Peptides against a protein of PDB entry 3OGK. Designs and how they scored, part 101

Target 1, 307 residues: chain A of PDB entry 3OGK
Amino acid sequence: ATPDRLSRRFPNLRSLKLKGKPRAAMFNLIPENWGGYVTPWVTEISNNLRQLKSVHFRRMIVSDLDLDRLAKARADDLETLKLDKCSGFTTDGLLSIVTHCRKIKTLLMEESSFSEKDGKWLHELAQHNTSLEVLNFYMTEFAKISPKDLETIARNCRSLVSVKVGDFEILELVGFFKAAANLEEFCGGSLNEDIGMPEKYMNLVFPRKLCRLGLSYMGPNEMPILFPFAAQIRKLDLLYALLETEDHCTLIQKCPNLEVLETRNVIGDRGLEVLAQYCKQLKRLRIERGADEQGMEDEEGLVSQRG

## One batch from the design tools (peptide; made by RFdiffusion4, then SolubleMPNN)

Design b1_p18_1_s3 (from b1_p18_1, 8 letters changed)
Fold by OpenDDE base, seed 2:
Structure b1_p18_1_s3 (fold): chain B 307 residues (1-307), chain A 18 residues (1-18)
Amino acid sequence: as target 1 above (307 residues)
Amino acid sequence: EIEFVEPTAAERERMARM
C-alpha cells in the first residue's frame, strides 16, 4: 500500500508495521542504504494518522529527521516504537524520541545499525520515563551508554518486564537486576571467563520473576548460576552461549518448564532427545546453523533428520 | 513449531566475536 491510501482507508489506525524488502545478499553490517525509506510514511503519520500509538519499522532506512518528526507529531501518544533491523539514524534521533515521547512503553532497536554520538538518549529516558515496559537494543553496539542509567530506568519504571541489551559486563548490571523487581525477560550482556576467578559470577542475584533468559557468552563454568531458578525458566536464548552438546543436555534437564528454546546446531540429536524427554511444555524450537559449525559435519553436535 | 534458520548479518557478526 501507499501511505496516502493507508490514511484514507484507515484514518483511525493505532498500530502500523512496515517491512522493507531485504537485500538478496546479507552483509556483516547493515548498510545505510538497506531497506526502504520511512520518510513518506512518517509524513503521512504526522499529517493524517493522529491516533497512531504503535510504530514498527523492520529493515527500513530511518533518518534522525524522520525520528524527530515522528516524535513531535505523536509525542506522549506514542507507546511503541520498534526500529527492527533499521539503519540511517544516530543517537540524536533516539534522543528526540525519548525527549518528546515521555510515556513510551516499548522502545526497540534490535539489530539496528546507527552512528553513536553519545549516551544522552538513555540518560534522558532514565531521567523522565516511568512508563517503560520493554527496552530492547539486543545485538547493538552502544559503547557510550551507562549501566547506571539502566539501573535508574529499572528503579523508576515499575512495569519494566523485558530488557534486552548489548555487551554490558554482567557484573556492571548487579544494581540493575536488584532494582528490576518485576523483570521477566533479560537477554544480552557479556559473561567474561576469568581463569583466575572461576566463580566471579556465582553470587549474581537475578530478579525473582525472571523466566526468559539469554546470556551472551555463557560457558559451562557460568551455567550453574541458572540452576537455582532453572525450574522457572520458560524461554532460553542460547544462540550466543558457549555451550557444547553435553552442556545443553545438562541445562535442559534442569528446565522442565521450558517453552521456547533458541540455539545452534551444536545441541545435536542427543540434545534434542533430552529436550523431548524433560521439556514437555516445549512450544517452539529454533535451531540456527551457526557460522562456527558450518563445515563441521563430522561433529557430534549436529541435528540430523533423526532429530 | 520447529525452525531451522540461517543467521542474520548481525548474528554472524556476533558469532564471529565468540
Scores: peptide ipSAE 0.028, ipTM 0.628, DockQ to the pose 0.652
Fold by OpenDDE base, seed 4:
Structure b1_p18_1_s3 (fold): chain B 307 residues (1-307), chain A 18 residues (1-18)
Amino acid sequence: as target 1 above (307 residues)
Amino acid sequence: EIEFVEPTAAERERMARM
């Protein structure tokens, strides 16, 4: 489809999702820039799609100018922006979005590649937004943003239900978790094992409604922090957890209401058996082939036809 | 639904940091 064709047919469009390139591009089968730029779409949004409140760009090239134009064109009418695996912008573009779109509810940059100039975009969001429901910059590389701004967002956005972040030290997010009273989903962070302080995470308090969770680098020593609320967990992202097969079994047994599991093949056939036995509400299972498991000959660490 | 997926480049990079 072309932008002009879309606007002519659907001038009152409220939600737009664009996919720039297929997954095959990740395997060098298609050039990185295949699928083009969002620029012509942003132009069309500005001119002809005046009711558009939700924009989802997936694997598109997005410039700061594109974001600035989009922000100014839609302003407080923009409720959702998803930059899903996009590239070509900087934090200046993000700053423009949060500056002009004061009522944005969903802001996603998951797996996007960008140039980080400063942390002003998150600070601006913290100072002016009270509408945010979903914030997702999972698997991104922000080094200049402040956990304090995230805490401020949680305090000011009472409808905040889902937050996915990069590699913040989990202890820096204590204030965030305390403020995020309605948070249902959290992914990311960083749990760092400390031989000198093995219990440093044991007093971590999670939001009471938390039921979708993915803690990065969670090992078997940190895993017990989930046990008090494991029965309410409905979704687990264990892709970046440091759990072996037995650890998976231990955790899964404590999550009888689990609906979605994302993990690596380290779960093994044993983990799948335990999953089938204890998680009767399971709806979706994603198993990723991890680099660490590629050389494993042990059947316990691999999902076979038995599993 | 069961989905077997190869990791993306970003996911592989994250795994390499583990």
Scores: peptide ipSAE 0.028, ipTM 0.631, DockQ to the pose 0.682
Fold by OpenDDE base, seed 3:
Parts: sequence; C-alpha cells; structure tokens
Structure b1_p18_1_s3 (fold): chain B 307 residues (1-307), chain A 18 residues (1-18)
Amino acid sequence: as target 1 above (307 residues)
Amino acid sequence: EIEFVEPTAAERERMARM
C-alpha cells in the first residue's frame, strides 16, 4: 500500500503500523539499501491523517527530521509511538517527540539503533508528562539518562503500568520501584554479582502489582528475590537470565499462574515437562536458540522433539 | 501457542555478552 491510498481509503485512521525490512534482512539476506524510510508516511500523516493517535514503525529508517515533523503534526493527539527495531535517529529526535507530545501514553524504542547525544529526552519527559502508561527502551544502550528521571516519571505518571529499560544497575532503581505504585511489568536492568555482598539484592522491594517480569543477568543467587511474589507472576522473560535448566525448573515450580514464558533452549525437555506440570495457565511459550548453547555437551539443556 | 524462533542480530549480540 502507498501512503496516499491509505489516507484516501481511511481518512479517520487512528492507528498505523508499518513494517519495514523483514527479519531476513537482519541476517544480511536482503540488501541494506532497501528503502524502508518512514518519510513518505510521516508526510502523509502530517497532511491527511488528522485522527491518527498511534504510530508503530517496525524495522524502518527514521530520521530526527521525521520524528520532529511527526511530533509537531500530531502534538498532544499522539498517544503512542513505537520505534520498534528502527534506526537512523538520535536522542534529539526523541527530545522532539517528548517536547511536543506531552500527552503521550506509550513510548517505545525497543531494539532500536540510535546515536545518543544526551539524556535530555528522558529529563523532559520526567518534567512535563503525567500521562505515560508504557515506557520501553528494552535492549537499548543509553548511557546518559538518569535513574532519577525514571523515578520522577514514576511519581508523576499514576497510570504507569509497564517499564522496560536497558542495563541500569537494579539498586539504582530502588527509588523508581518505590514510586511506581501501579507498575505491573518491568523488564531489563542489570543484576551484578558481588562476591563480597552475596545478598545485596535480597532487600529489593518490587511494586505490589508486579506480575510481568524480566530481570537481565539474574542468576540462581538472585532468583530468590522473586519467591515472595512468584505466585502472582503471569509473564516471565528469562531470555537474558543466567539460569540453567535446574534453575528454570526451580523458578517455574513457584509460578503456578504463569501465562507467558520467554526463554532459551537451556530450559530443556526437563524444564518443559516441569512447565507442563506446574503452569496450567500457560498461554504462550517462546523458546529462542541461545548463542551460548553452541557447543554445550549438556543434553539436558536442549529442546528436542520430546519437549 | 508455542513458538521456536531464532534470535535477531541484536538479541544474539546481547546474548553473546552473557
């Protein structure tokens, strides 16, 4: 479909999702010069899609100019922006979005590639937004943003229910977790093992409504921090957890209300058996092939046709 | 639904750091 055909057919369109490069392009099977630019679509949105409140770009090239144009065109009418696996922008583009779209509810940059100039975009969001429900920059690398701004967002946005972040030290997010009283989902962070302080995370207090969780680099020593509320967990992202097959079994047994599990092949056939036995509410299971599993002789850490 | 998937390039890079 072309942008102009879409606007003519659906002038009252409220939500738009565009998919650029197919997944095969991520494996260098498609030339990099594939024209997945959002510019023609942003132009059409600005001119002819005046009721559009939700935009989702997936695997597209997005410039700061595109973001600036979109931000100014939709302003406070923009409720959702998802830059899903996009590239071509900097934090200046993000700053424009949060400056002009002060009522944005969902802001996603998950797995996007960008140039980081500063942390001003998150600071601006913290200073002016009270509408945010979902903030997601999972699997990104922001080095210049402040955990204090995230805490401020949690205090000011009472409807904040889902936050996914990069590699923040979890202890720096204590204030955020205390402020985020309605948070239901958290993914990301960084758990760092300290031989001198083996229990440094044991006093971590999570939001009371937390039921969807994915802590990066969580090992078996940190896993017990979930046990007090494991029965209320409905979704686990264990893709970036440092758990072996037995650790998976231990955790799964404590999550009888689990509905969604995302993990690696390390769960093994044994983990799948335990999952089937204890998690009767399971709706979705995603198993990814781990890079670390290449060459492991441990037969238990592989999913076979039996699993 | 059960889905077996290959990781994306970004996912593989992150996993390689583990």
Scores: peptide ipSAE 0.028, ipTM 0.693, DockQ to the pose 0.698
Fold by OpenDDE base, seed 5:
Structure b1_p18_1_s3 (fold): chain B 307 residues (1-307), chain A 18 residues (1-18)
Amino acid sequence: as target 1 above (307 residues)
Amino acid sequence: EIEFVEPTAAERERMARM
């Protein structure tokens, strides 16, 4: 499809989702003349799609200029922006979005690659937005953003229900969790093992409505922090957890209301049996072959046709 | 629904840091 054909056919379009190259393609292999650039689409949005509220770019090349043009064209009418596995922009582009689109409800940059100049974009979002419902920069590399700005967002955005972050130390997010009273979903962070202080995370207080969770680098020593509310968990992301087969079994048994599980092959046939026995509400199961699976000597850590 | 998928290069890098 071409941008001009889209606008002619659907002049009142409210939501647009564009997909770039398949998952196996690296962004650096995309030719300049490939349809993976959002520029012609942003031009069309600016000129002819005046009712567009939601934009989702997946595996696209997005420049700061593209983001600036989009931001200025849609302004407070933009409710959703998803830069899903995109590349080509910097934090200046993000700053433009949050500066001009002050009523944005969903902002996603999950698995996007970008150049980080500063943390101003998150600070600007914290200072001026009260509409945010979903914030997602899961599996990104931010080093210059402040967890205090995330806390401010939680305090000011009463409808904030889903937050996914990069590798923030979880203890730096204590204030955020306390402020995020309506939060239902959290993914990311970083649990850092301390052999000298195994209880360092035991005092973490999670939002009362939390039911979708994925803590990065959670090991068996940290896993017990979930037990008090495990019965209310509906979704678990264990892709980046440091759990073995037995740990999976232990956790799954405590989550009878689990609907969605995402994990690695380490769950094994045994974990799948436990899942089938205890999680009768399960709707979706995603199993990935982890990079660490090649080194596993435990035969139970593999999913076979029996599972 | 059950889905089996291969990780992306970025996902593999993240897993390698674990």
Scores: peptide ipSAE 0.029, ipTM 0.636, DockQ to the pose 0.577

Design b1_p18_1_s4 (from b1_p18_1, 7 letters changed)
Fold by OpenDDE base, seed 1:
Structure b1_p18_1_s4 (fold): chain B 307 residues (1-307), chain A 18 residues (1-18)
Amino acid sequence: as target 1 above (307 residues)
Amino acid sequence: EIEFVEPTAAELERMAKM
């Protein structure tokens, strides 16, 4: 479909999702110019889709100018922006979005590639937004944003229920977790093993309603921090956990209400047996072939057709 | 539903940091 045909056919469109061309799964096989440009669509949105409140770009090329135009055109009417696996923009584009769309409820940049100039976009969001429900920059690399701004967002946005972040040190998010009283989902962060302080995370206090989580780089030493609330866990993302098969078994046994599990092949047939035994509410299981598992044909961390 | 998926490039990059 062309942008002009869409607006003519659906002038009162409230939600738009555009998907660029699929990219190869393997990094080295991804062409540099993957996806389509959003520019003609943003132009059409600005001119003719005046009721549009939700925009989802997946695998698209998005420039700062595109974001600026979208932001100014939709302003406080924009409730959802998802830049899902997009590229071509900088944090200046994000700044424009949060500056002009002060009532945005969902902001997603998951797996997007961008140039980071500064952390002003998150600061601006923290200073002016009280509507945010979902913030997701999972699997991104922000080095210049402040965990204090995330804490401020949690304090000011009482409807904040889902936050997914990059590689923040989890201890820097203590204030955030304390402020995020209604948070149900958290993914990302960084758990860093410290041989000199093996229990440095044991006093970490999570939001009371937390039931969907994925802590990056969580190893067996950090895993016990989940045990006090493991029975309330409904979704678990272990894709980036440092857990072996035995650790998976230990954790899964403590999560009888688990509905969604995402993990690597390291779970093995044994982990799948434990999952089937203890997790009777399981609705979805995603198993990815980990990079670490590619060479381990003979280890317990393999899912066979028996599992 | 059971889904077996190959990792994306971004997922592979993150796993390489582990």
Scores: peptide ipSAE 0.030, ipTM 0.683, DockQ to the pose 0.658
Fold by OpenDDE base, seed 3:
Structure b1_p18_1_s4 (fold): chain B 307 residues (1-307), chain A 18 residues (1-18)
Amino acid sequence: as target 1 above (307 residues)
Amino acid sequence: EIEFVEPTAAELERMAKM
């Protein structure tokens, strides 16, 4: 469909999702220019889609100018912006969004590629937003943003229920977790093993309602931090956990209310058997092929047709 | 639903850091 045809047919459109070209399965390389440009759609939104509250761009090229135009056109009417696997923008574009769209509820940049100029966008969001429900920059590389701004967001946004971040040291997020009283979902962070302080994470206090979780680089030594609330876990993202097959089995047995599991083939047939035995509420299982598992001689770490 | 998928390039890059 063309932007013009969409606005004519649906002048009162509230939600728009655009998908760029899928990654060609044959090449593990994402070409830089693989996405379509959002510019013609942003123009149409600005001119003719005056009731649009939710925008989701997936695998598209988005410039700072596109974001600025969108921000100014929709302002406080924009409730959701998802830049899902997008590219072409900088943190200046994000700054424009949070500056003009002060009532935004969902802001997502998951797996997007961007140029980071500064951390001002997160600071601006922290200073002025009280409406945020979902913040997601999972699998991104922000180096200039402050954990303190994330804490401020948690304090000011009472409806904040889902936060996914990049590689923040988890101990830097202690203040955030204390402030995020209604948080139900957290993904990301970084757990860093310290041989000199094996229990450095054992005193982490998670939000009481936390039930969807994915801690990056969580190994078997850190895994016990989940045990006090494992029974309330409904979703686990173990894609970036440093867990072997047996560790998966140990954790899964402690999560009888698990509904969604995302993991790698390291779970193995054994892990799948344990999952079937203990997780009777399971609704979705996603298994990704691990890069490192091709060379491991351990046959138990592979999912066969049996599982 | 059970889904077997290949990782994206970004996912592979993150896995390579593990």
Scores: peptide ipSAE 0.029, ipTM 0.678, DockQ to the pose 0.615
Fold by OpenDDE base, seed 5:
Structure b1_p18_1_s4 (fold): chain B 307 residues (1-307), chain A 18 residues (1-18)
Amino acid sequence: as target 1 above (307 residues)
Amino acid sequence: EIEFVEPTAAELERMAKM
């Protein structure tokens, strides 16, 4: 579809999702100038789609100018912005969005590639937003944002239910978890093993309603931090966990209410057997091939059954 | 539903940091 055809057919459109690059295309295999620009769509939104509340760009090129135009055109009417696997913008574009769209409920930049200038966008969001329900910058590389701003967001946004972050040290998020009383989903962070301090994470307190979880770099030594609430876990993202087959079996047995599991081939046939035995509510299983599995000759760490 | 997928380049980069 073209932007002009869309606005003529649906002048009262409230939600728009655009997909640029093919799903099968690896993010880095397609040149940044592939031509999936959002600019003509943003122009059309600004001029003709005055009721649009939700925008989802997937695998598109988005400039700071595009974000600024969108922000000013929709202002407090914009409830959802998802920059899903997008590229071409900087944190200045994000700053424009959060400055002008103060009633935004969902802000997503998951797997997007951008130039980071500063952490002002998250600070501005923390200072002015009270409506946020979903914040997602999972698998991004923000180095200049403050965990204190994330804590402020949790304190001020009473409807905040899902937060996914990059590689924050989990201990820097203690204040955030204490403030995020209604949080149901958390993904990301960074667990860093310390041989000299094996109990480093044992005092970590999670939000009471937390049931969807993915902790990056969680190993078998850190896994016990989940045990107090494992029975309430409904979704696990173990793609970036440092768990072997046996560790998977141990954790799965403690999660009888698991509905969604995302993991790597390391779960093995044994892990799948345990999953089938203990997780009767399972609705979705995603298994990815790990980058490191080419070297593990251990037959237990491979999923052989193509079911 | 069981889904087998290949990781994206970004996912591979994250896995390489493990």
Scores: peptide ipSAE 0.030, ipTM 0.681, DockQ to the pose 0.689
Fold by OpenDDE base, seed 4:
Structure b1_p18_1_s4 (fold): chain B 307 residues (1-307), chain A 18 residues (1-18)
Amino acid sequence: as target 1 above (307 residues)
Amino acid sequence: EIEFVEPTAAELERMAKM
């Protein structure tokens, strides 16, 4: 489809999702610049799609100029922006979005690659937005943003229900969790094992409604922090957890209401058996190949055709 | 639904940091 054809067919379009190159195309000598730029679409949005409130770019090239144009064109009418696995922009583009789109409800940059100039975009968002429901910069590399701005967002955005972040030290997010009273989903952060302080995370207080969770680098020593609310967990992202097969079994047994599990092959056939036994509400299971598969001689850490 | 997925390069990089 071309942008001009879309606007002519759907002048009252409210939601647009564009998909760029599939992963398979990254292995092909297809120039990165072919068919992946959002620029012509942003131009069309600005000129002809005046009711558009939701934009989702997946694997697209997005420049700061594109974001600035989109931001100014849609302003407070923009409710959703998802930059899903996109590239080509900097934090200046994000700053433009949050400056002009003060009523944005969903902001996603998950797995996007960008140049980080500063943390101003998150600060601006914290200072001016009260509408956020979903904030997602999972699997991104922000080093200049402040956990205090995240806390401010949680305090000001009463409808905030889902937050996915990069590698913030979880202890820096204590204020965020306290403020995020309606938070249902959290992914990311960083749990850092400390042999000298094994209980450093035990006093973490999570939002009372938290039921979708993925803590990065959570090992068996940190896993008990979930036990007080494990029965209310409906989704687990264990892809970046440091859990072995037995740890998976231990956690799964405590999550009888689990609906979605995302994990690695380390769950093994044993973990799948435990999952089948204890998680009767399971709707989706995603198993990814782990880097650890290259070294495990033991069959127990692999999902076989029997599992 | 059971989905077996190969990790992305970004996911692999994150896993390598583990």
Scores: peptide ipSAE 0.029, ipTM 0.687, DockQ to the pose 0.600

Design b1_p18_2_s1 (from b1_p18_2, 6 letters changed)
Fold by OpenDDE base, seed 3:
Structure b1_p18_2_s1 (fold): chain B 307 residues (1-307), chain A 18 residues (1-18)
Amino acid sequence: as target 1 above (307 residues)
Amino acid sequence: SLEELEFVEPTAAQLERE
């Protein structure tokens, strides 16, 4: 479809999702031209799609200029922006979005690649937004943003229900979790083992409504922090957990209300059997092939045709 | 009953994180 044909047929379009070309090779570095440019679409949005409130770009090239144009064109009418596996922008583009779109409810940059200049975009969001419901920069590398700004967002955005982040130390998010009273979903963070303090995370208090969770680098020593509320967990993301097959079995047994599980092949046939036995409400199972599992001879960590 | 079963190969970005 061409942008101009879309606007002519659907002048009152409220939601647009554009998908770029799939990566040709799963194993190759992301080519610079791996996605289509959003520029012609942003131009059409700015000129002719005046009711558009939701934009989702997947695997596309997005420049700071594109983001700036989109931000200024839609302003407070923009409720959702998803930059899903996009590239070509910097944090200046994000700053433009949060500066001009002060009523944005969903902001996603999951798996996007970008140049990080500073943490101003998150600070600006924290200072001016009270509408945010979903913030997702999962599987990204932000080094210059402040966990304090995330806490401020949680305090000011009463409807904040889902937050997915990069590699924040979980202990730095204590204030965030205390402030995020309505949070239902959290993914990301970083759990770091400390041999001298094996229980450093045991006093971590999660939001009371938390039911969708994925803690990065969670090992068997940290896993017990979930046990007090495991019965209320409906979705688990274990893709970046450091759990073996037996650890999966232990956790799954404690989650009888689990509806969605995302994990790696390490769950094995045994984990799948335990899942079938204890998780009768399971609706979705996603199993990704781990890179490291090719070399481990441990037969127990492979999903066979029997699972 | 299970509504969706998905086996996924990792993307290049996922492989870099593992």
Scores: peptide ipSAE 0.047, ipTM 0.618, DockQ to the pose 0.667; fails the geometry check
Fold by OpenDDE base, seed 2:
Structure b1_p18_2_s1 (fold): chain B 307 residues (1-307), chain A 18 residues (1-18)
Amino acid sequence: as target 1 above (307 residues)
Amino acid sequence: SLEELEFVEPTAAQLERE
């Protein structure tokens, strides 16, 4: 469908999701700027789609100019912006969005590629937004944003229920977790093993309602931090965990109410058997092939057709 | 009962982290 045809057919459209066609990336490498341009769509949104509250771009090229135009056109009417696996913008574009769209509830840029100029966008969001429910920049590389701004967001946004972040040191997020009283989902962060301080994470206090979790680089030494609330866990993202098959079995046995599991082939047939035995409420299982599995012929870490 | 089962290849971003 062309943008012009969409607006003529659906002038009262409230939600738009655009998916760019994946270019056949050789070796699953998505080159930068492989998506379709959102520019003609943003122009149409700005001119003719005055009731649009939710925008989701997936695998699209998005410029700062596109974001600025969208921000100014929708302003406080924009409730949801998802830049899912997008590219072509900088943090200036994000700054424009949070400056003009002060009532945004969902902001997502998961797996997007961008140029980071500064951390002003997150600071601006922290200072002016009280409506945020979902913040997701999972699998992104922000080096110039402050965990203090994330804490401020948690304090000011009482409806904040889901936060996914990049590689923040988990200990820097202690203040955030204390402030995020209604948080149900957290993914990301960074657990850094320290041989000299094996218990450095044992005193972490998570939000009481937390039931969807994915901690990056969580190994078997850190895994016990989940045990006090493992029975309330409904979703686990173990894609970036450093757990072996036996560790998976141990954790799964502690999570009888698990509904969604995302993990790698390392779970193995044994892990799947344990999952079937202990997790009777399981609804969704995602298994990704790990890169390391090409080299380690350890037979126990492969999901066979029997699993 | 399991409602959804998905086998997925890792994304480029995942491969860079590993």
Scores: peptide ipSAE 0.049, ipTM 0.619, DockQ to the pose 0.661
Fold by OpenDDE base, seed 5:
Structure b1_p18_2_s1 (fold): chain B 307 residues (1-307), chain A 18 residues (1-18)
Amino acid sequence: as target 1 above (307 residues)
Amino acid sequence: SLEELEFVEPTAAQLERE
């Protein structure tokens, strides 16, 4: 589809989702004039799609200029922006979005590649937004943003229900978790094992309504922090957990209300059997092939046709 | 009953975290 055809057919469009080519092709195979650039779409949005409140770009090239134009064109009417696996922008573009779109409810940059200049965008969001419901920069690398700004967002945004972050040290998010009273979903962070302090994370307090969870680098030593509310868990993201087959079995047995599981092949046939036995409400299962699994001699750590 | 089953190869970002 072309932008001009879309606006002619749907002048009152409220939600737009654009999908580009797979990420592997983005750097090497997308010609400059390919539909992978959002620029022509942003131009069309600015000129002709005046009721658009939700924009989702997936696997597209997005520049700071594109974000600035979009921000100024939609301003407080923009409720949702998803930069899903996008590239080509910097944190200046994000700053423009949060500066001009002060009533944004959903801001997503999951798996996007960008240049980080500073943490001003998150600070600006913290200072002015009270509408945010979903914040997602999962699987991104931000080194210049402040956990304190995330805490401020949690305090000011009473409808905040889902937050996914990059590699924040989880202990730096204690204040955030305390403030995020209505949070239902959390993914990301970083659990860093300390041999000299095995109880490092045992006092971590999660929001009471938390039921969708994915903690990065969670190993068997940290896993017990979930046990007090494991029966409440409905979705687990274990893609970045450091759990073996036996650990999966242990955790799954404690999650009888699990509806969605995302994990790696390490769950094995044994883990799948346990899952079938204990998780009767399971609706979705995603299994990814792990990088290290090619070298694992343990047959239990592989999913076969028997599982 | 299971409604969705997906098996996928890891993305580059996922491989970096393993």
Scores: peptide ipSAE 0.055, ipTM 0.634, DockQ to the pose 0.620
Fold by OpenDDE base, seed 1:
Order: C-alpha cells, then sequence, then structure tokens
Structure b1_p18_2_s1 (fold): chain B 307 residues (1-307), chain A 18 residues (1-18)
C-alpha cells in the first residue's frame, strides 16, 4: 500500500499501524531500500490524515525529522505513538514529540534503537504532561534520564496504568512507585544482588493495583518481594529474570490468578506441570529459548515435547 | 530468541495433557 492511496481510501483514519519487514536474522543483509522508511507516511499523515490520533510504527526507520514533522502536524491530537522496534532517531526526536504532543496518552519505544543525547525528553514530558496512561521504553538503553522525572510523571498523570522501563536501579524508583497509585503494570528496572545487603529490596513497596509485572534480573533472593501480592498477579514477564526451574515452581504456586506468563525454557517440564496445576486461569504462555540455556544440558531446564 | 513457543488460550486441561 502507498501512503497516498491510504489517505484517499481512508481520509478519516484515526489509527495507523505500519509494519516493516521482519528483521532478517542478519540486519546487514537488508537492502537500504526495503521500504521501511516512515518519511512518506509521515508526509501523508501531515497533509491528509487530520483525524489521526494513534500511530504505531513497527520495525521502521524513523528519523528525528520524521518525528518532528509528525509532532507538529498532529500536536495535541496525537494520543498514541508507538515506535516499536524502530531505529534511526535520537532523543531529539523524542523531545520534539513530547514538546508538541502534550496530551499524549501512550508513548512507546520498546526495543527501539536510538542515539541518546540527553534526558530532556523525559524531563519535558514530566513538566507538561498530565494525560499519560502508558509509558514504555522497555528493552531500551537510556542512561541519561532521571528517575525523578519518572516520579513526577507518576504524580501528575493520575491515569498512568502501565510503565515499562530500562535498567533503572529499582531502589531509585521507590518515589515513583509511591506516586504511581493507579499503576497496574510495571516491567523493567534492575535488581542488583548485594551480598552484603541480602534484604536491600525487602522493604520495596509496590503500587496496590499492580497485577502485571516483569522485574529484570530478579533472582531467587529478590523473588520473595512479590509474595505479599502474588495472588493478584495476572501477568508475569520472567524473560529477564534470573530464576531457575525450582524458582519458577515456587513463584507459580503463589500466583493462582496468573493469566499470562512469558518466560524462558528454564521453566522446564516441571514448571509447566506446576503451572497447569496451580494456574487455572492461564490464557497465554510464551516460552523463549534463552541464550544461557544453550549450555545447560541439564534436563530440568528444558521444555520437552512432554511438557 | 531462536525458538519461541506460544500457547494461546490454553485450557487447564490442555496444559495438563502436555
Amino acid sequence: as target 1 above (307 residues)
Amino acid sequence: SLEELEFVEPTAAQLERE
């Protein structure tokens, strides 16, 4: 489909999702002209799609200029922007989006690759947005953004229900969790084992409505922090957890209301048996083969055809 | 990941059989 054909066919389009070609296993083998640039689409959006509120780019090349044009064209009418596994932009492009689209409700950059210049985009978002419901930069590498800005967002955006972040030290997010009273979903962060302080996370207080969770680098020592509210957990992302098969079994037994589980092959057949036994409301199970599991020939950490 | 398994809307009975 061409952008011009889309606008002619659907002049009142409110939501647009563009999917680029699947990343061939070898990024370097994709011809530059694979049609993955958003530029012609952004031009068409700017000129002809005046009712567009939601934009989702998946696996697209997005430049700062594209983001700037989109931001200025849609301004406060833009409610959703998802840069899903996109590349080609910097934090300057993000700054333009949050500067001009002050009523944005959903901002996603999950698994996108970008050049980070500064943390101004998150600061600007914190200073001016009160509408945000979903913020997602999961599996990204932001080093220059401030946890304080995230706390400010939580304080000002009372409808904030889902936040997914990169590798923030979880203790730096204490203020955020306290402020995010309506938060239902949290993914990311970083749990760092400290042999000298084994209980450093035990006093961590989560939002009361939290039911979808994925803590990065959560090991068996940190896992007990979930136990007080494990019964209310509906979705669990364990892809980046440091849990073995037995740890999975322990946690799953405490989550009888689990509906969605995403984990690695380390769950094993035993974990699947426990899951079937205790999680009768399970709707979705995703099992990924982990890189670390290639070396563990131990039968306990593998899902067989029996599981 | 090189391998992904997705079970969509599995019944508890289906999970127990596997």
Scores: peptide ipSAE 0.038, ipTM 0.500, DockQ to the pose 0.069; fails the geometry check

